# Ledger of designs, part 2: peptides against a protein of PDB entry 7SID

Target 1, 151 residues: chain A of PDB entry 7SID
Amino acid sequence: LHMYLMLLKELPGEEYPLPMEDVLELLKPLSNVCSLYRRDQDVCKTILNHVLHVVKNLGQSNMDSENTRDAQGQFLTVIGAFWHLTKERKYIFSVRMALVNCLKTLLEADPYSKWAILNVMGKDFPVNEVFTQFLADNHHQVRMLAAESIN

## One batch from the design tools (peptide; made by RFdiffusion4, then SolubleMPNN)

Design b1_p8_2_s2 (from b1_p8_2, 6 letters changed)
Fold by OpenDDE base, seed 5:
Structure b1_p8_2_s2 (fold): chain B 151 residues (1-151), chain A 8 residues (1-8)
Amino acid sequence: as target 1 above (151 residues)
Amino acid sequence: DDFTSLTS
């Protein structure tokens, strides 16, 4: 876990986007790592904060390539899982704030949710619609963060 | 354990 988190942390920012092939290799173990530590709030927060680099890379890549679509699918599946468990009240506010930051970055890259769509239990949820739900979050800091992202 | 299975 620690080696994987260190790798995520050391990824270049949006100023130096990674090749999509490297993004795909990085995403391969992500779902399994999240599964193992889904009950650890601190680890989940750390993962969500680190994958912001991945979101930024996805937003700057050629959306028409097969590798981009594959990477988007793998990433959105993980985000969808975090969102689903959030609706089940499994995560504290700090994890939800990290999730909102991921959703914000997705909306910056795809404001009309053309590709940023969460598929959960066979149903599609556009990120722009998912995002508005956090405006009514129980924690004031989450609501404020969501409101800042809209304006 | 599969994280994606949590949403199925």
Scores: peptide ipSAE 0.298, ipTM 0.887, DockQ to the pose 0.799
Fold by OpenDDE base, seed 1:
Structure b1_p8_2_s2 (fold): chain B 151 residues (1-151), chain A 8 residues (1-8)
Amino acid sequence: as target 1 above (151 residues)
Amino acid sequence: DDFTSLTS
């Protein structure tokens, strides 16, 4: 699991997109890793910061392949879980800021939330609607980050 | 706080 975190830190930037097959392999253990460390704020922040590269890779893929949809679904499931726990006030501002950055990247790839939809407990939440909620976050830095991403 | 349930 710690090797997985190390791998996430070594992900290439947007200028060097990963093959979708590699993205899928990286996403497979993500849910389990996040679940294991869900109570560790620093680890959650680190995970969310490094999965930004995964989001960017997903956004660069203009293909409507099965692998792309699979990767998108797996990632959105994890983001949805983080968002849900955020609503339950389980995460400090630094983790929420990392989450906002993930949501921002999703909106850049899918501004109208055609595929970027969080399904939490059987209910769908478009990312654009989820994102606007952070404009009213209790922490000023989170509000500022969200506001900078709207325009 | 059941992350596993949310992602299962």
Scores: peptide ipSAE 0.298, ipTM 0.889, DockQ to the pose 0.364
Fold by OpenDDE base, seed 2:
Structure b1_p8_2_s2 (fold): chain B 151 residues (1-151), chain A 8 residues (1-8)
Amino acid sequence: as target 1 above (151 residues)
Amino acid sequence: DDFTSLTS
């Protein structure tokens, strides 16, 4: 886990995006890692904070490539799972804060949710619609972060 | 919760 998290942390930002092939390789174990540590709030927070680099890379890539669509799909599946469990009140505010940051970054890359769509249990949820739900979060810091991201 | 079922 620690080695994987370190790799995620060291990913280049949007100024120097990684080749999509490299992004795909990094995404392969992500769902398994998240599943194993889904009950560890601190680990989940750390994972979500580190995958911000992946979101930035996805936003700077060619949206028409098959690899981009594949990477987007794999990433959005994980984010969708975190969001779903958040709706089930499985995560504390610090994890939700990290999730909001991921969603914010997705909206910056795709304001109209053309590709940023969460598919959860066979149903599609555009990120722009999902994001607004955090404006009504029970924790004031989450609401504040969501509100600040709207502008 | 079932994270695996959501991502599989």
Scores: peptide ipSAE 0.296, ipTM 0.889, DockQ to the pose 0.346
Fold by OpenDDE base, seed 3:
Structure b1_p8_2_s2 (fold): chain B 151 residues (1-151), chain A 8 residues (1-8)
Amino acid sequence: as target 1 above (151 residues)
Amino acid sequence: DDFTSLTS
């Protein structure tokens, strides 16, 4: 886990995006890692904070290739799972904060949710619509973080 | 496991 998290943390940011092939390789174990530690709030927060680099790389892609769609799909599947469990009140505010940051970054890359769509249990949820739900979050810091994106 | 089923 720690080695994987280190790789995510050391990824180049928006200034130097990774080739999509490299992003795809990094996403392969993500679902399994998240599933294994889904009940550990601290690990989930750390994972969500580190995958921000992946989101930035996905947003900087200039090609609409099969690899791009595959990488976007794998990432959105994981985000959708975290969002679903958040709706079931499984995560504390610090994890929700990290999730909101991921959603904010997705909206910066895709403001109109052309590709940023969460598919959960066979239903599609555009990220721009999902994001507005956090404006009514029970925790004041989550609401404040969500409100920053609108201002 | 909800997470595993959602990501499988």
Scores: peptide ipSAE 0.303, ipTM 0.892, DockQ to the pose 0.357

Design b1_p8_2_s3 (from b1_p8_2, 6 letters changed)
Fold by OpenDDE base, seed 2:
Structure b1_p8_2_s3 (fold): chain B 151 residues (1-151), chain A 8 residues (1-8)
Amino acid sequence: as target 1 above (151 residues)
Amino acid sequence: EDFTSLTL
């Protein structure tokens, strides 16, 4: 886990996007890692904070390429799982804040949720609709973060 | 357990 987290942390930002092939390689184990540590709030928060770099990379990529679509799908699967568990009240506010930051970044890249759609339990949830639900989050800091992000 | 299929 430590090595994987370090790798995620060292991902280049939006100014220096990674080749999509590298992004795909990083995404391959992500779902399994998240699954293993889904009950550890601190690890989940850390993972979500680190994958912000992946979101930024995806936003800079050619959306028409097959590799981009593949990467988007794999990433959205993970975000969808975190969203699902959030709806089931499995995560504390700090994890939800990290998730909101991911969703915010997705909306910056895709404001109309053309590709940013979460598929959870066979149902589609556009990120823009998912995001607005955090405006009604039980924790004031989460609500504030969501409210600030829509401006 | 698959992460994407997690339930209560």
Scores: peptide ipSAE 0.042, ipTM 0.716, DockQ to the pose 0.420
Fold by OpenDDE base, seed 1:
Structure b1_p8_2_s3 (fold): chain B 151 residues (1-151), chain A 8 residues (1-8)
Amino acid sequence: as target 1 above (151 residues)
Amino acid sequence: EDFTSLTL
């Protein structure tokens, strides 16, 4: 886990995007790692903070490529699961803060949620719709972060 | 704690 997290942390951001093939390789174990540690608040926060680099890379890629669509799908599955557990009140505010940052980055890349759509339990939830719900989060810091992203 | 059965 540590090595994997360090690898994610060291990923270049939007200014220096990685080849999509490399992004895909990094995403392959992500869902399994998240599932294994989904009950650990600190690990979840760390994962969500580190995958921000992946989101930034996805936003800089050609949406028409098969690899891009594949990477987007894998990432959105993970984000959708975290959001689902958030709706079930499983995560403390610090984890929700990290999730909001991920959603914010997705909206920066896809403000109209053309591809940024979370599929949870067979239902589709556009990220812009999901993001709006955090404006009413129970924790003031989460609400503030969400509000700053909208304005 | 009880978490959802959803697998990531």
Scores: peptide ipSAE 0.040, ipTM 0.724, DockQ to the pose 0.160
Fold by OpenDDE base, seed 3:
Structure b1_p8_2_s3 (fold): chain B 151 residues (1-151), chain A 8 residues (1-8)
Amino acid sequence: as target 1 above (151 residues)
Amino acid sequence: EDFTSLTL
């Protein structure tokens, strides 16, 4: 886990985007790692904070390639799972803060949710629709973060 | 309390 998290942390980001093939290699074990540690709040927060760089890389890539669509799908599956568990009130505010930052970055890359759509249990949820729900979060810091992202 | 079996 720690070695994998180290690799995610050292991603260049949007200023120096990675080739999509490198993004795919990093995403391959992500779902399994998230599944194993989904009950650990600290690990989940750390994962969500580190995958911000993946979101930034996706936004800077060619959206017409098969590899891009594959990477988007794998990433959105993970974000959808975290959002679903958030709806079930499984995560503390610090994890929700990290998730909001991921959603914010997705909206910066895709403001109209053309590709940023979460599929959870067979239903589609556009990220812009999902994001607005955090404006009514029970924790004041989460609401504030969501509100500043819209302005 | 039980976590949903998600497509992770």
Scores: peptide ipSAE 0.042, ipTM 0.726, DockQ to the pose 0.171
Fold by OpenDDE base, seed 4:
Structure b1_p8_2_s3 (fold): chain B 151 residues (1-151), chain A 8 residues (1-8)
Amino acid sequence: as target 1 above (151 residues)
Amino acid sequence: EDFTSLTL
């Protein structure tokens, strides 16, 4: 796990995107890792913090590429799962903080949610709509982060 | 709901 997390952490930002093939290889085990550690708040927080780099990388890629769509799909599936479980009150505020940061980064890359759409149980939820919900989060720090992200 | 059912 820790080696995998290190790889996620070392992903370059938007200044130098990785080849999409490399991104795909890194994303392949992500859903399994998240599923395995879904009840570990600290691990989930760390994962969400590190996948910020993936979002930045995806935002710099050609969306017409099949590999890009595949990478987006794999990533959004994970984010959608975290959001879904958040709605089920499975995660503490620190994990929700990390999720908000991911959503913020998605909105920066796709302000109009053209591709940043969470599909959960067959239903589509645009990230811009999802993000608004965190403005009313029960924890003040989450609300603060969400509000600052809009400013 | 199980996380695995959402991601796999």
Scores: peptide ipSAE 0.044, ipTM 0.732, DockQ to the pose 0.342

Design b1_p8_2_s4 (from b1_p8_2, 6 letters changed)
Fold by OpenDDE base, seed 4:
Structure b1_p8_2_s4 (fold): chain B 151 residues (1-151), chain A 8 residues (1-8)
Amino acid sequence: as target 1 above (151 residues)
Amino acid sequence: DDFTSLTL
């Protein structure tokens, strides 16, 4: 886990994206890792913080390529799962804050949610609509973070 | 619905 997290952390930012093939290889085990540690709040927070680099890479890629769509799908599936479990009140505020940061980064890359759409249980949820829900989060720090993202 | 069902 730690080596995988280090790999995520060391990903280049938006300025120097990785080849999409490398991104796909990195994303391949992500869902399994998240599933394995879904009940560990600290690990989930760390994962969410580190996958921000993936979003940055995706934002600089050719959105029309099959590999880009595949990478987007892999990433969005994970984010959707975290969001779903958040709605089930399984995550503390610190994890939700990390999720908000992911959603913020997605909106920076795709402000109108053209591709940033969470598919959860067969239903589509545009990230811009999902994001607004955190403005009404019951924890003040989450609300503040969400509000700061807009301001 | 657990995480595995959502991501796999």
Scores: peptide ipSAE 0.065, ipTM 0.782, DockQ to the pose 0.312
Fold by OpenDDE base, seed 1:
Structure b1_p8_2_s4 (fold): chain B 151 residues (1-151), chain A 8 residues (1-8)
Amino acid sequence: as target 1 above (151 residues)
Amino acid sequence: DDFTSLTL
């Protein structure tokens, strides 16, 4: 886990995107890692903070390529799961803050949620609609972060 | 329990 998280942390941002093939390789174990540690608030926060680099890379890729669509799908599955558990009040505010940052980055890349759609329990939820819900979060810092991002 | 039932 530590080595994997380190790799995610050291990824270059939007200014220096990685080849999509490399992004895909990094995403392959992500779902399993998140599933194993879903009850650990600190690990979840760390994961969400580190995968921001992946989101930034996705925004700089060719959206029409097969690899891009695959990477988007892999990532959105993970984000959807975190959001679902957030709705079930499973995460403390610091984890929700990290999730909002991920959603913010997705909206920067796809403001109209053309591809940024979360599929949770067989239902589709556009990220822009999901993001709006955090404006009413119980914690003031989460609301503030969401409000800063929407304007 | 959503942590138990949900598969990522």
Scores: peptide ipSAE 0.057, ipTM 0.765, DockQ to the pose 0.193
Fold by OpenDDE base, seed 5:
Structure b1_p8_2_s4 (fold): chain B 151 residues (1-151), chain A 8 residues (1-8)
Amino acid sequence: as target 1 above (151 residues)
Amino acid sequence: DDFTSLTL
């Protein structure tokens, strides 16, 4: 886990996008790692903070490539799972704030949710609609973060 | 996906 998290942390940002092939290799174990540590708030927060690099990278990539579509799908599946557990009130505010930051970055890349759509239990949820739900979050810091993100 | 299946 620590080695994987270190790798995620050291990823280049938006200024230096990775080849999509490398992004795919990084995303390959992500779902399993998240599943294993889904009950650990600190690990989940750390993962969500680190995958911001992946979100930024996806936003700068060519969405017409097969590898980009594959990476997009793998990432959105993970975000959808975190959102699902958030709706079940399984995560504390700090994890939800990290999730909001991921959603914000997705909306910056895709404001109209053309590709940023979460599929949970066979149902599609556009990220722009998902994001607005955090404006009514129970924690004031989450509401403030969501509010400033749309301004 | 194992993660999504375990969220239920």
Scores: peptide ipSAE 0.061, ipTM 0.771, DockQ to the pose 0.451
Fold by OpenDDE base, seed 3:
Structure b1_p8_2_s4 (fold): chain B 151 residues (1-151), chain A 8 residues (1-8)
Amino acid sequence: as target 1 above (151 residues)
Amino acid sequence: DDFTSLTL
C-alpha cells in the first residue's frame, strides 16, 4: 500500500501530464486497494487525496482512445463506490472533503458531465448532479469546500 | 454489510 501511494503522490501535476498508458497502469490495482481498505477512514482519505493526480492527468488528455475510456471507467467506478458509501453515511467529514476535491477536479475537466458519469447499482449519476448534493452536507467545512467551486 | 457487498 505505502509503495503504491508513494507512486500516486509523486505523479507530475497537470503541467506535465502522463501518457494515458501510464495512467491506466496506475489505475489497475486501485479498485482492489480501495476495496481492501474501505473501512479505514485514514487510508481512504489518503487514497482520495493522492488520486487527485490521476484525475488531473485524465482531464489533460486530448485523446479519445480505448485506453482513455478504459481509464475513465476504472476511475469513475472507484469514485462511484466512495460516493455510494458516503450516501450511506459510512465516511467522516475528512474523507468526504477528499471526495469533493476529486469531484471538483472532474468538473473542471468535464463541467457538463459528458463522460464524468457515476454508475452505481446499475443507475447513472452525472457528477455535476452528484456534486450539488455536497452543498447540503451536514458538516460546515464540506459545505464550504463545495460552495467555493460554484463561485 | 454494505462494505462487503459493494463492488469496487
Scores: peptide ipSAE 0.058, ipTM 0.768, DockQ to the pose 0.230

Design b1_p8_3_s1 (from b1_p8_3, 4 letters changed)
Fold by OpenDDE base, seed 2:
Structure b1_p8_3_s1 (fold): chain B 151 residues (1-151), chain A 8 residues (1-8)
Amino acid sequence: as target 1 above (151 residues)
Amino acid sequence: SALDKILN
């Protein structure tokens, strides 16, 4: 886990995006890692903070590329899982804060949720609609972060 | 679990 998190942390930002092939390789174990550590709030927060770089990379890539679509799908699956568990009240506010930051970054790259759509349990949820729900979060800091991200 | 169904 530590080594994997270090690799995620070292991802460059949007100014120097990684080749999509490299992004795909990093995303492959992500679902398994998230599944194994789903109940560890600190690990989940760390993962969500680090995958912000993945979102930035995806936003700077060729949206028509098959590799891009594949990477987007793998990433969105993980985000959808975190969102689902959030809806089930499985995560504390600090994890939800990190998730909101991910959603914010997705909206910056795709404001109209053309590709940023979460598929959870066979249903599609556009990220812009998902994001709006955090305006009504039970924790004031989460609501504030969501509200600040709109403008 | 529900999470496993989503991730797999």
Scores: peptide ipSAE 0.192, ipTM 0.843, DockQ to the pose 0.241
Fold by OpenDDE base, seed 4:
Structure b1_p8_3_s1 (fold): chain B 151 residues (1-151), chain A 8 residues (1-8)
Amino acid sequence: as target 1 above (151 residues)
Amino acid sequence: SALDKILN
């Protein structure tokens, strides 16, 4: 786990994006890692903080590429899972803060949620619509972060 | 679990 998280942390940002093939390889084990540690708040927070770099890489890629769509899908699946657990109130505010930052980054890359759509249990949730729900989060810091992202 | 179905 530690080694994998380190790899995520060191992922190049949008200034120097990784080839999409490499991004796919990095994303491949991510869903399994998230599944195994879904109840560990600290690990989940760390994962969410590190995958911000993945979003930056995806935003610089050719959206028409099959590999890009595949990478986007794999990433969004993970975000969708975190979103789902958030709805079930399984995450403390610090994890939700990290999730909001991920969603913010997604919106920066895809302001109109053309590809940034979470699929959870067969239902689609555009990120821009998901994001607005954090404006009503129970924790004041989460609400503030969400509000600042819009303004 | 439901989560496993989402992720896997």
Scores: peptide ipSAE 0.194, ipTM 0.842, DockQ to the pose 0.248
Fold by OpenDDE base, seed 3:
Structure b1_p8_3_s1 (fold): chain B 151 residues (1-151), chain A 8 residues (1-8)
Amino acid sequence: as target 1 above (151 residues)
Amino acid sequence: SALDKILN
């Protein structure tokens, strides 16, 4: 796990995007890692913080390529899972804040949710609509973090 | 689990 997280952390940012082929290789084990550590709040927070680099790379890629669509799908599946558990009140505020940061970054890359759509249990949820729900979060810091993206 | 169904 720690080795994998280190690789995610060392990903180039928006200024130096990775080839989509490399992004796909890094995303392959992500779903399994999230599943194994879904009940560990600290690990989930760390994962969400590190995958911010993936979002930045996805925003810089060719949106028309098959590899881009595949990478986007794999990433959004993971985000959808974290959002689902958040709705079930399984995560503390610090994990929710990390999730909001991911959603904010997605909205910066795709403000109108053209590709940023969460599919959860067979239903589609555009990220812009999902994000709005965090404006009413029970924790004040989560609400503030969500609100600053709009202002 | 529901989570496993989402991730897989």
Scores: peptide ipSAE 0.188, ipTM 0.840, DockQ to the pose 0.244
Fold by OpenDDE base, seed 5:
Structure b1_p8_3_s1 (fold): chain B 151 residues (1-151), chain A 8 residues (1-8)
Amino acid sequence: as target 1 above (151 residues)
Amino acid sequence: SALDKILN
């Protein structure tokens, strides 16, 4: 698990898009890592900051590929989990900032939330509707980041 | 937990 986190930290050093096969391999253990470290704010923030690069790669890929759809599903599951805990006020503002950045990137790739839909406990939440809720976040920096993303 | 149900 620690080796996995170190691998994620090396992703920002890459200046080229990741192959979809590599994205899938990175996403496979991600759900387990998030579950084990869900109470660690710093680890969660780090994960969200580094998976931002994965989101960018997904947005640039052909969505007609089965591998792309698989990667999309695995990623959205993790984002949905972070969203769920955010609704329960389990995360500090810095973690929410990182989550907003992920949601922003998803909206850039899918402004109308055709595929960017979070499924949490059997319910669907389009990312564009989820994103607007951060405009009313309790922390001013989160509200500002969300507002800047709309402009 | 609810989180485990979401992630698994």
Scores: peptide ipSAE 0.196, ipTM 0.845, DockQ to the pose 0.243

Design b1_p8_3_s2 (from b1_p8_3, 4 letters changed)
Fold by OpenDDE base, seed 1:
Parts: structure tokens; sequence; C-alpha cells
Structure b1_p8_3_s2 (fold): chain B 151 residues (1-151), chain A 8 residues (1-8)
């Protein structure tokens, strides 16, 4: 886990995107890692904070590429799962803060949620729609973060 | 699916 998280943390930002093939390789273990550690709040927060680099890379790629669509799909699956667990009140505010940051980054890359759509329990939820729900989060810091992002 | 693996 530690080694994997380090790889995610060291990813180049938006200014220097990695080849999509490399992004795909990094995404392959992600769902399994999330599954194993979904009950650990600190690990989940760390994962969400580190995958911000992946989101930035996805936003710089051509959406017409098959690899891009594949990477987007894999990433959105994970984010959708975290969103689902958030709706079930499984995560403390610090994890939700990290999730909001991921959603914010997605909106920066895809403001109109053309590809950033979460599929949760067979239903589609555009990220912009999901994001606005955090404006009503129970924790004031989460609400504030969401409000700062939308304005 | 990966989604199911995370939630189950």
Amino acid sequence: as target 1 above (151 residues)
Amino acid sequence: SSYDKILN
C-alpha cells in the first residue's frame, strides 16, 4: 500500500501529464486497494488526496482516445463507490473533504460533466449534480470547501 | 465489477 500511494503522490501534475498508458497502469490496483481499506478513514483520505494527480492527468487527455475513456471509467468507478459510501454516512468529514477536492478537480477538467458521470447502483449522477449536494453537508468545513469551489 | 468489489 505504501509503495503504491507513493507512486500516486509522485505523479506529475497538470503541467506535465503522463502518457495515458502509464495512468492506466496506476489505476489497475486502485479499486482493490479501496476495497481493502474502505473502513480505514485515514487510508481513504490519503488515497483520495493522492488520486488528485490522476484526475489532473485525465483532464489533459483527448477524450476521443480509447485509453482515455478506459482510464476515466476506472477512476469514476472508484469515485462513485466513495460517493456511495459517503451517502451511507460511512466517512468522517476529513474523508469527505478529500472527496470534494477530487470532485472539484473533475469539474475543473469537465465543467459540464460530459464524461464525469458517476454510476451508483445503476443510476447516473453527473459530478456537477453530486458536487452541489456537498453544499448541504453536515460538517461546516465540508460546506465551506464546496462553496469555495462553486464560486 | 470493480464497483461491486469495493462495496461488497
Scores: peptide ipSAE 0.420, ipTM 0.917, DockQ to the pose 0.850
Fold by OpenDDE base, seed 3:
Structure b1_p8_3_s2 (fold): chain B 151 residues (1-151), chain A 8 residues (1-8)
Amino acid sequence: as target 1 above (151 residues)
Amino acid sequence: SSYDKILN
Protein backbone atom coordinates (compact mmCIF):
# COMPACT_ATOMS: atom_id res chain seq x y z
CA LEU B 1 0.00 0.00 0.00
CA HIS B 2 2.60 2.56 1.04
CA MET B 3 4.72 1.89 -2.03
CA TYR B 4 1.71 2.34 -4.28
CA LEU B 5 0.67 5.55 -2.53
CA MET B 6 4.20 6.87 -2.90
CA LEU B 7 4.04 6.27 -6.65
CA LEU B 8 0.76 8.20 -6.85
CA LYS B 9 2.25 11.05 -4.82
CA GLU B 10 5.25 11.34 -7.13
CA LEU B 11 3.13 11.78 -10.26
CA PRO B 12 4.06 14.84 -12.32
CA GLY B 13 1.63 17.75 -12.13
CA GLU B 14 -0.29 19.52 -14.85
CA GLU B 15 2.89 21.21 -16.08
CA TYR B 16 4.40 17.85 -17.04
CA PRO B 17 1.66 15.33 -17.83
CA LEU B 18 2.41 11.61 -17.89
CA PRO B 19 1.84 9.51 -21.00
CA MET B 20 -1.61 7.94 -20.89
CA GLU B 21 -0.05 4.47 -20.90
CA ASP B 22 1.68 5.26 -17.61
CA VAL B 23 -1.54 6.64 -16.15
CA LEU B 24 -3.34 3.40 -17.04
CA GLU B 25 -0.68 1.29 -15.33
CA LEU B 26 -1.03 3.35 -12.16
CA LEU B 27 -4.84 3.09 -12.24
CA LYS B 28 -4.95 -0.71 -12.63
CA PRO B 29 -4.44 -1.51 -8.92
CA LEU B 30 -6.49 1.44 -7.67
CA SER B 31 -9.91 -0.21 -7.42
CA ASN B 32 -8.44 -3.16 -5.51
CA VAL B 33 -6.63 -0.85 -3.10
CA CYS B 34 -9.82 1.12 -2.51
CA SER B 35 -11.73 -2.10 -1.90
CA LEU B 36 -9.24 -3.32 0.70
CA TYR B 37 -9.08 -0.03 2.62
CA ARG B 38 -12.56 1.47 2.09
CA ARG B 39 -13.17 1.41 5.87
CA ASP B 40 -9.90 3.22 6.70
CA GLN B 41 -10.64 6.95 6.65
CA ASP B 42 -6.98 8.01 6.63
CA VAL B 43 -6.08 5.75 3.73
CA CYS B 44 -9.12 6.88 1.73
CA LYS B 45 -8.20 10.53 2.33
CA THR B 46 -4.64 9.88 1.19
CA ILE B 47 -5.79 8.04 -1.94
CA LEU B 48 -8.15 10.86 -2.91
CA ASN B 49 -5.46 13.50 -2.34
CA HIS B 50 -2.95 11.63 -4.49
CA VAL B 51 -5.30 10.86 -7.40
CA LEU B 52 -5.67 14.62 -7.94
CA HIS B 53 -2.55 14.32 -10.08
CA VAL B 54 -4.25 11.63 -12.17
CA VAL B 55 -7.21 13.93 -12.85
CA LYS B 56 -4.86 16.67 -14.00
CA ASN B 57 -3.12 14.26 -16.34
CA LEU B 58 -6.43 13.08 -17.80
CA GLY B 59 -7.38 16.67 -18.59
CA GLN B 60 -4.16 17.21 -20.56
CA SER B 61 -4.54 14.12 -22.77
CA ASN B 62 -6.21 13.39 -26.09
CA MET B 63 -9.81 12.58 -25.19
CA ASP B 64 -10.40 10.71 -28.44
CA SER B 65 -8.02 7.81 -27.75
CA GLU B 66 -9.11 4.43 -26.45
CA ASN B 67 -6.53 4.63 -23.67
CA THR B 68 -7.95 7.96 -22.50
CA ARG B 69 -11.48 6.56 -22.38
CA ASP B 70 -10.23 3.52 -20.48
CA ALA B 71 -8.37 5.68 -17.95
CA GLN B 72 -11.38 7.94 -17.52
CA GLY B 73 -13.63 4.94 -16.94
CA GLN B 74 -11.37 3.40 -14.32
CA PHE B 75 -10.98 6.70 -12.48
CA LEU B 76 -14.70 7.55 -12.58
CA THR B 77 -15.54 4.09 -11.24
CA VAL B 78 -13.47 4.78 -8.13
CA ILE B 79 -14.83 8.30 -7.65
CA GLY B 80 -18.37 7.01 -8.11
CA ALA B 81 -17.82 4.36 -5.45
CA PHE B 82 -16.43 6.93 -2.99
CA TRP B 83 -19.40 9.20 -3.68
CA HIS B 84 -21.79 6.29 -3.18
CA LEU B 85 -20.24 5.51 0.19
CA THR B 86 -20.36 9.22 1.04
CA LYS B 87 -24.11 9.23 0.37
CA GLU B 88 -24.35 6.29 2.77
CA ARG B 89 -22.57 8.45 5.38
CA LYS B 90 -19.55 6.17 5.56
CA TYR B 91 -16.92 8.93 5.40
CA ILE B 92 -15.94 11.69 7.83
CA PHE B 93 -15.59 15.31 6.72
CA SER B 94 -11.86 15.09 5.95
CA VAL B 95 -12.49 12.37 3.37
CA ARG B 96 -15.39 14.36 1.91
CA MET B 97 -13.07 17.39 1.65
CA ALA B 98 -10.64 15.34 -0.41
CA LEU B 99 -13.49 14.07 -2.61
CA VAL B 100 -14.71 17.63 -3.24
CA ASN B 101 -11.20 18.57 -4.36
CA CYS B 102 -11.26 15.68 -6.83
CA LEU B 103 -14.65 16.77 -8.16
CA LYS B 104 -13.43 20.37 -8.42
CA THR B 105 -10.45 19.25 -10.49
CA LEU B 106 -12.75 17.17 -12.71
CA LEU B 107 -14.94 20.21 -13.33
CA GLU B 108 -11.89 22.27 -14.26
CA ALA B 109 -10.97 19.64 -16.84
CA ASP B 110 -14.58 19.05 -18.00
CA PRO B 111 -16.77 21.99 -16.94
CA TYR B 112 -19.79 20.75 -18.88
CA SER B 113 -19.52 17.12 -17.70
CA LYS B 114 -19.20 15.74 -21.21
CA TRP B 115 -17.23 12.72 -20.01
CA ALA B 116 -17.13 13.29 -16.24
CA ILE B 117 -20.23 11.27 -15.39
CA LEU B 118 -20.51 8.99 -12.37
CA ASN B 119 -22.43 5.75 -12.78
CA VAL B 120 -23.78 4.73 -9.39
CA MET B 121 -26.16 1.80 -8.98
CA GLY B 122 -26.88 1.84 -12.70
CA LYS B 123 -27.78 5.54 -12.83
CA ASP B 124 -25.71 8.34 -14.40
CA PHE B 125 -24.82 11.45 -12.41
CA PRO B 126 -22.95 14.30 -14.12
CA VAL B 127 -20.16 15.59 -11.89
CA ASN B 128 -21.51 19.16 -12.00
CA GLU B 129 -24.76 17.90 -10.44
CA VAL B 130 -22.88 15.79 -7.90
CA PHE B 131 -20.69 18.74 -6.92
CA THR B 132 -23.60 21.06 -6.11
CA GLN B 133 -24.84 18.60 -3.48
CA PHE B 134 -21.80 19.35 -1.34
CA LEU B 135 -23.04 22.93 -0.96
CA ALA B 136 -25.52 21.42 1.50
CA ASP B 137 -23.04 19.15 3.30
CA ASN B 138 -23.54 18.79 7.06
CA HIS B 139 -20.00 19.96 7.83
CA HIS B 140 -19.27 23.70 7.50
CA GLN B 141 -15.76 23.23 6.07
CA VAL B 142 -17.08 21.00 3.29
CA ARG B 143 -19.75 23.57 2.42
CA MET B 144 -17.15 26.33 2.41
CA LEU B 145 -14.82 24.40 0.13
CA ALA B 146 -17.64 23.64 -2.29
CA ALA B 147 -18.84 27.26 -2.25
CA GLU B 148 -15.43 28.78 -2.97
CA SER B 149 -15.05 26.45 -5.94
CA ILE B 150 -18.23 27.79 -7.54
CA ASN B 151 -17.36 31.47 -7.05
CA SER A 1 -16.79 -5.13 -11.99
CA SER A 2 -14.34 -2.83 -10.23
CA TYR A 3 -17.31 -0.89 -8.91
CA ASP A 4 -18.76 -4.02 -7.29
CA LYS A 5 -15.40 -4.94 -5.78
CA ILE A 6 -15.20 -1.62 -3.95
CA LEU A 7 -18.75 -1.78 -2.60
CA ASN A 8 -18.81 -5.48 -1.67
Scores: peptide ipSAE 0.418, ipTM 0.916, DockQ to the pose 0.889
Fold by OpenDDE base, seed 2:
Formats: C-alpha cells, structure tokens, sequence
Structure b1_p8_3_s2 (fold): chain B 151 residues (1-151), chain A 8 residues (1-8)
C-alpha cells in the first residue's frame, strides 16, 4: 500500500502530464487497493488526495482517445464507489472533503459533465449534479468547501 | 466488475 501511495503522490502535475499509458498502469491496481482499505478512513482520504494528480492528467488528454476513455472509466468507477459509500454514510467528513476536491477537479476539466459521469447502481449521475449535493452536507466544512468551489 | 469489488 505505502509503495503504491508513494507512487501516486509523486505523479507529475498539470505542468507535465503523464503519458496515458502510464496513467492506465497506475489505475489498474487502484480498485483493488480501494476495496482492501475501504473501511480505513485515513487510507481512503490519502488515496483520494493522491488521485487528484490522475484527474489533472485526464483533463488534459484527448478525450477521443481509446486509452483516455479507458482511463476515465477506471477512475470514475472508483470515484463512483466512494460516492456511493458516502451516500450510505460510511465516511467521515475528512474523507468527504477529499472526495469534494476530486469532484471539483473533475468539474474544472469538464464543467458540463460531458464525460465526468458516475455510474452507481447501474444509473448515471453527472458530476455537476453529484457535486451540488455536497452543498447540503451535514458537516459545515464540507458545505463550505463545496460552496467555495462553485465560483 | 471493479465497482462491485469495491462495494462488496
């Protein structure tokens, strides 16, 4: 886990995007890691914070590329799962804060949710609609973060 | 699916 998290942390930022092939390789074990540590709030928060770099890379890529679509799908699957568990009240505010940051980054790359769509329980939820729900979060810090991200 | 793996 720590080796993988370290790798995610050291991903290049928006200034130097990774080749999509490298992004795909990094995403392959992500769902398994999330599955293993879904009950560890600190690990989940760390994962969400580190995958921000992946989101930034995806936002700069050619959306018509097959590899881009594949990477987007794998990433959105993980985010959708975290959101689903959030709706089931499985995560404390600090994890939800990290999730909001991921959604914020997605909206910056795709303001109209053309590709940023979460599939949860067989239904599609555009990220802009998902994000709006955090404006009504029970924790004031989550609401504040969501509100600050609107403008 | 990866989705089911995370949730189950």
Amino acid sequence: as target 1 above (151 residues)
Amino acid sequence: SSYDKILN
Scores: peptide ipSAE 0.414, ipTM 0.916, DockQ to the pose 0.894
Fold by OpenDDE base, seed 5:
Structure b1_p8_3_s2 (fold): chain B 151 residues (1-151), chain A 8 residues (1-8)
Amino acid sequence: as target 1 above (151 residues)
Amino acid sequence: SSYDKILN
């Protein structure tokens, strides 16, 4: 786990995007890691913080590429699962804040939610609609973070 | 699916 998390942390920033093939390889084990540690708040927070680099890479990539669509799907699957568990009140505020940051970055890359759509329980939810729900989060810091992202 | 594995 720690070796994988270290690899995610060391990803280049927005200024130096990785080839989509490399991003795809990094995302392949992610769903399994999330499944194993879904009950560990600290691990989930760390994962969400580290995948911000992946979001930035996805936003700057050619969406017409098969590898880009595949990487997009792998990433959105994880985000959708974390949002689902958030709706079930499984995550503390610090994890939700990390999720809001991921959603914010997605909206910056795709303001009209053309590709940033979460499929949860067989239904599609555009990220812009998902994001606005955090304006009414029970924790004040989450509400503030969401509000600052809008303005 | 990966989604089902995470949630179920």
Scores: peptide ipSAE 0.417, ipTM 0.916, DockQ to the pose 0.849

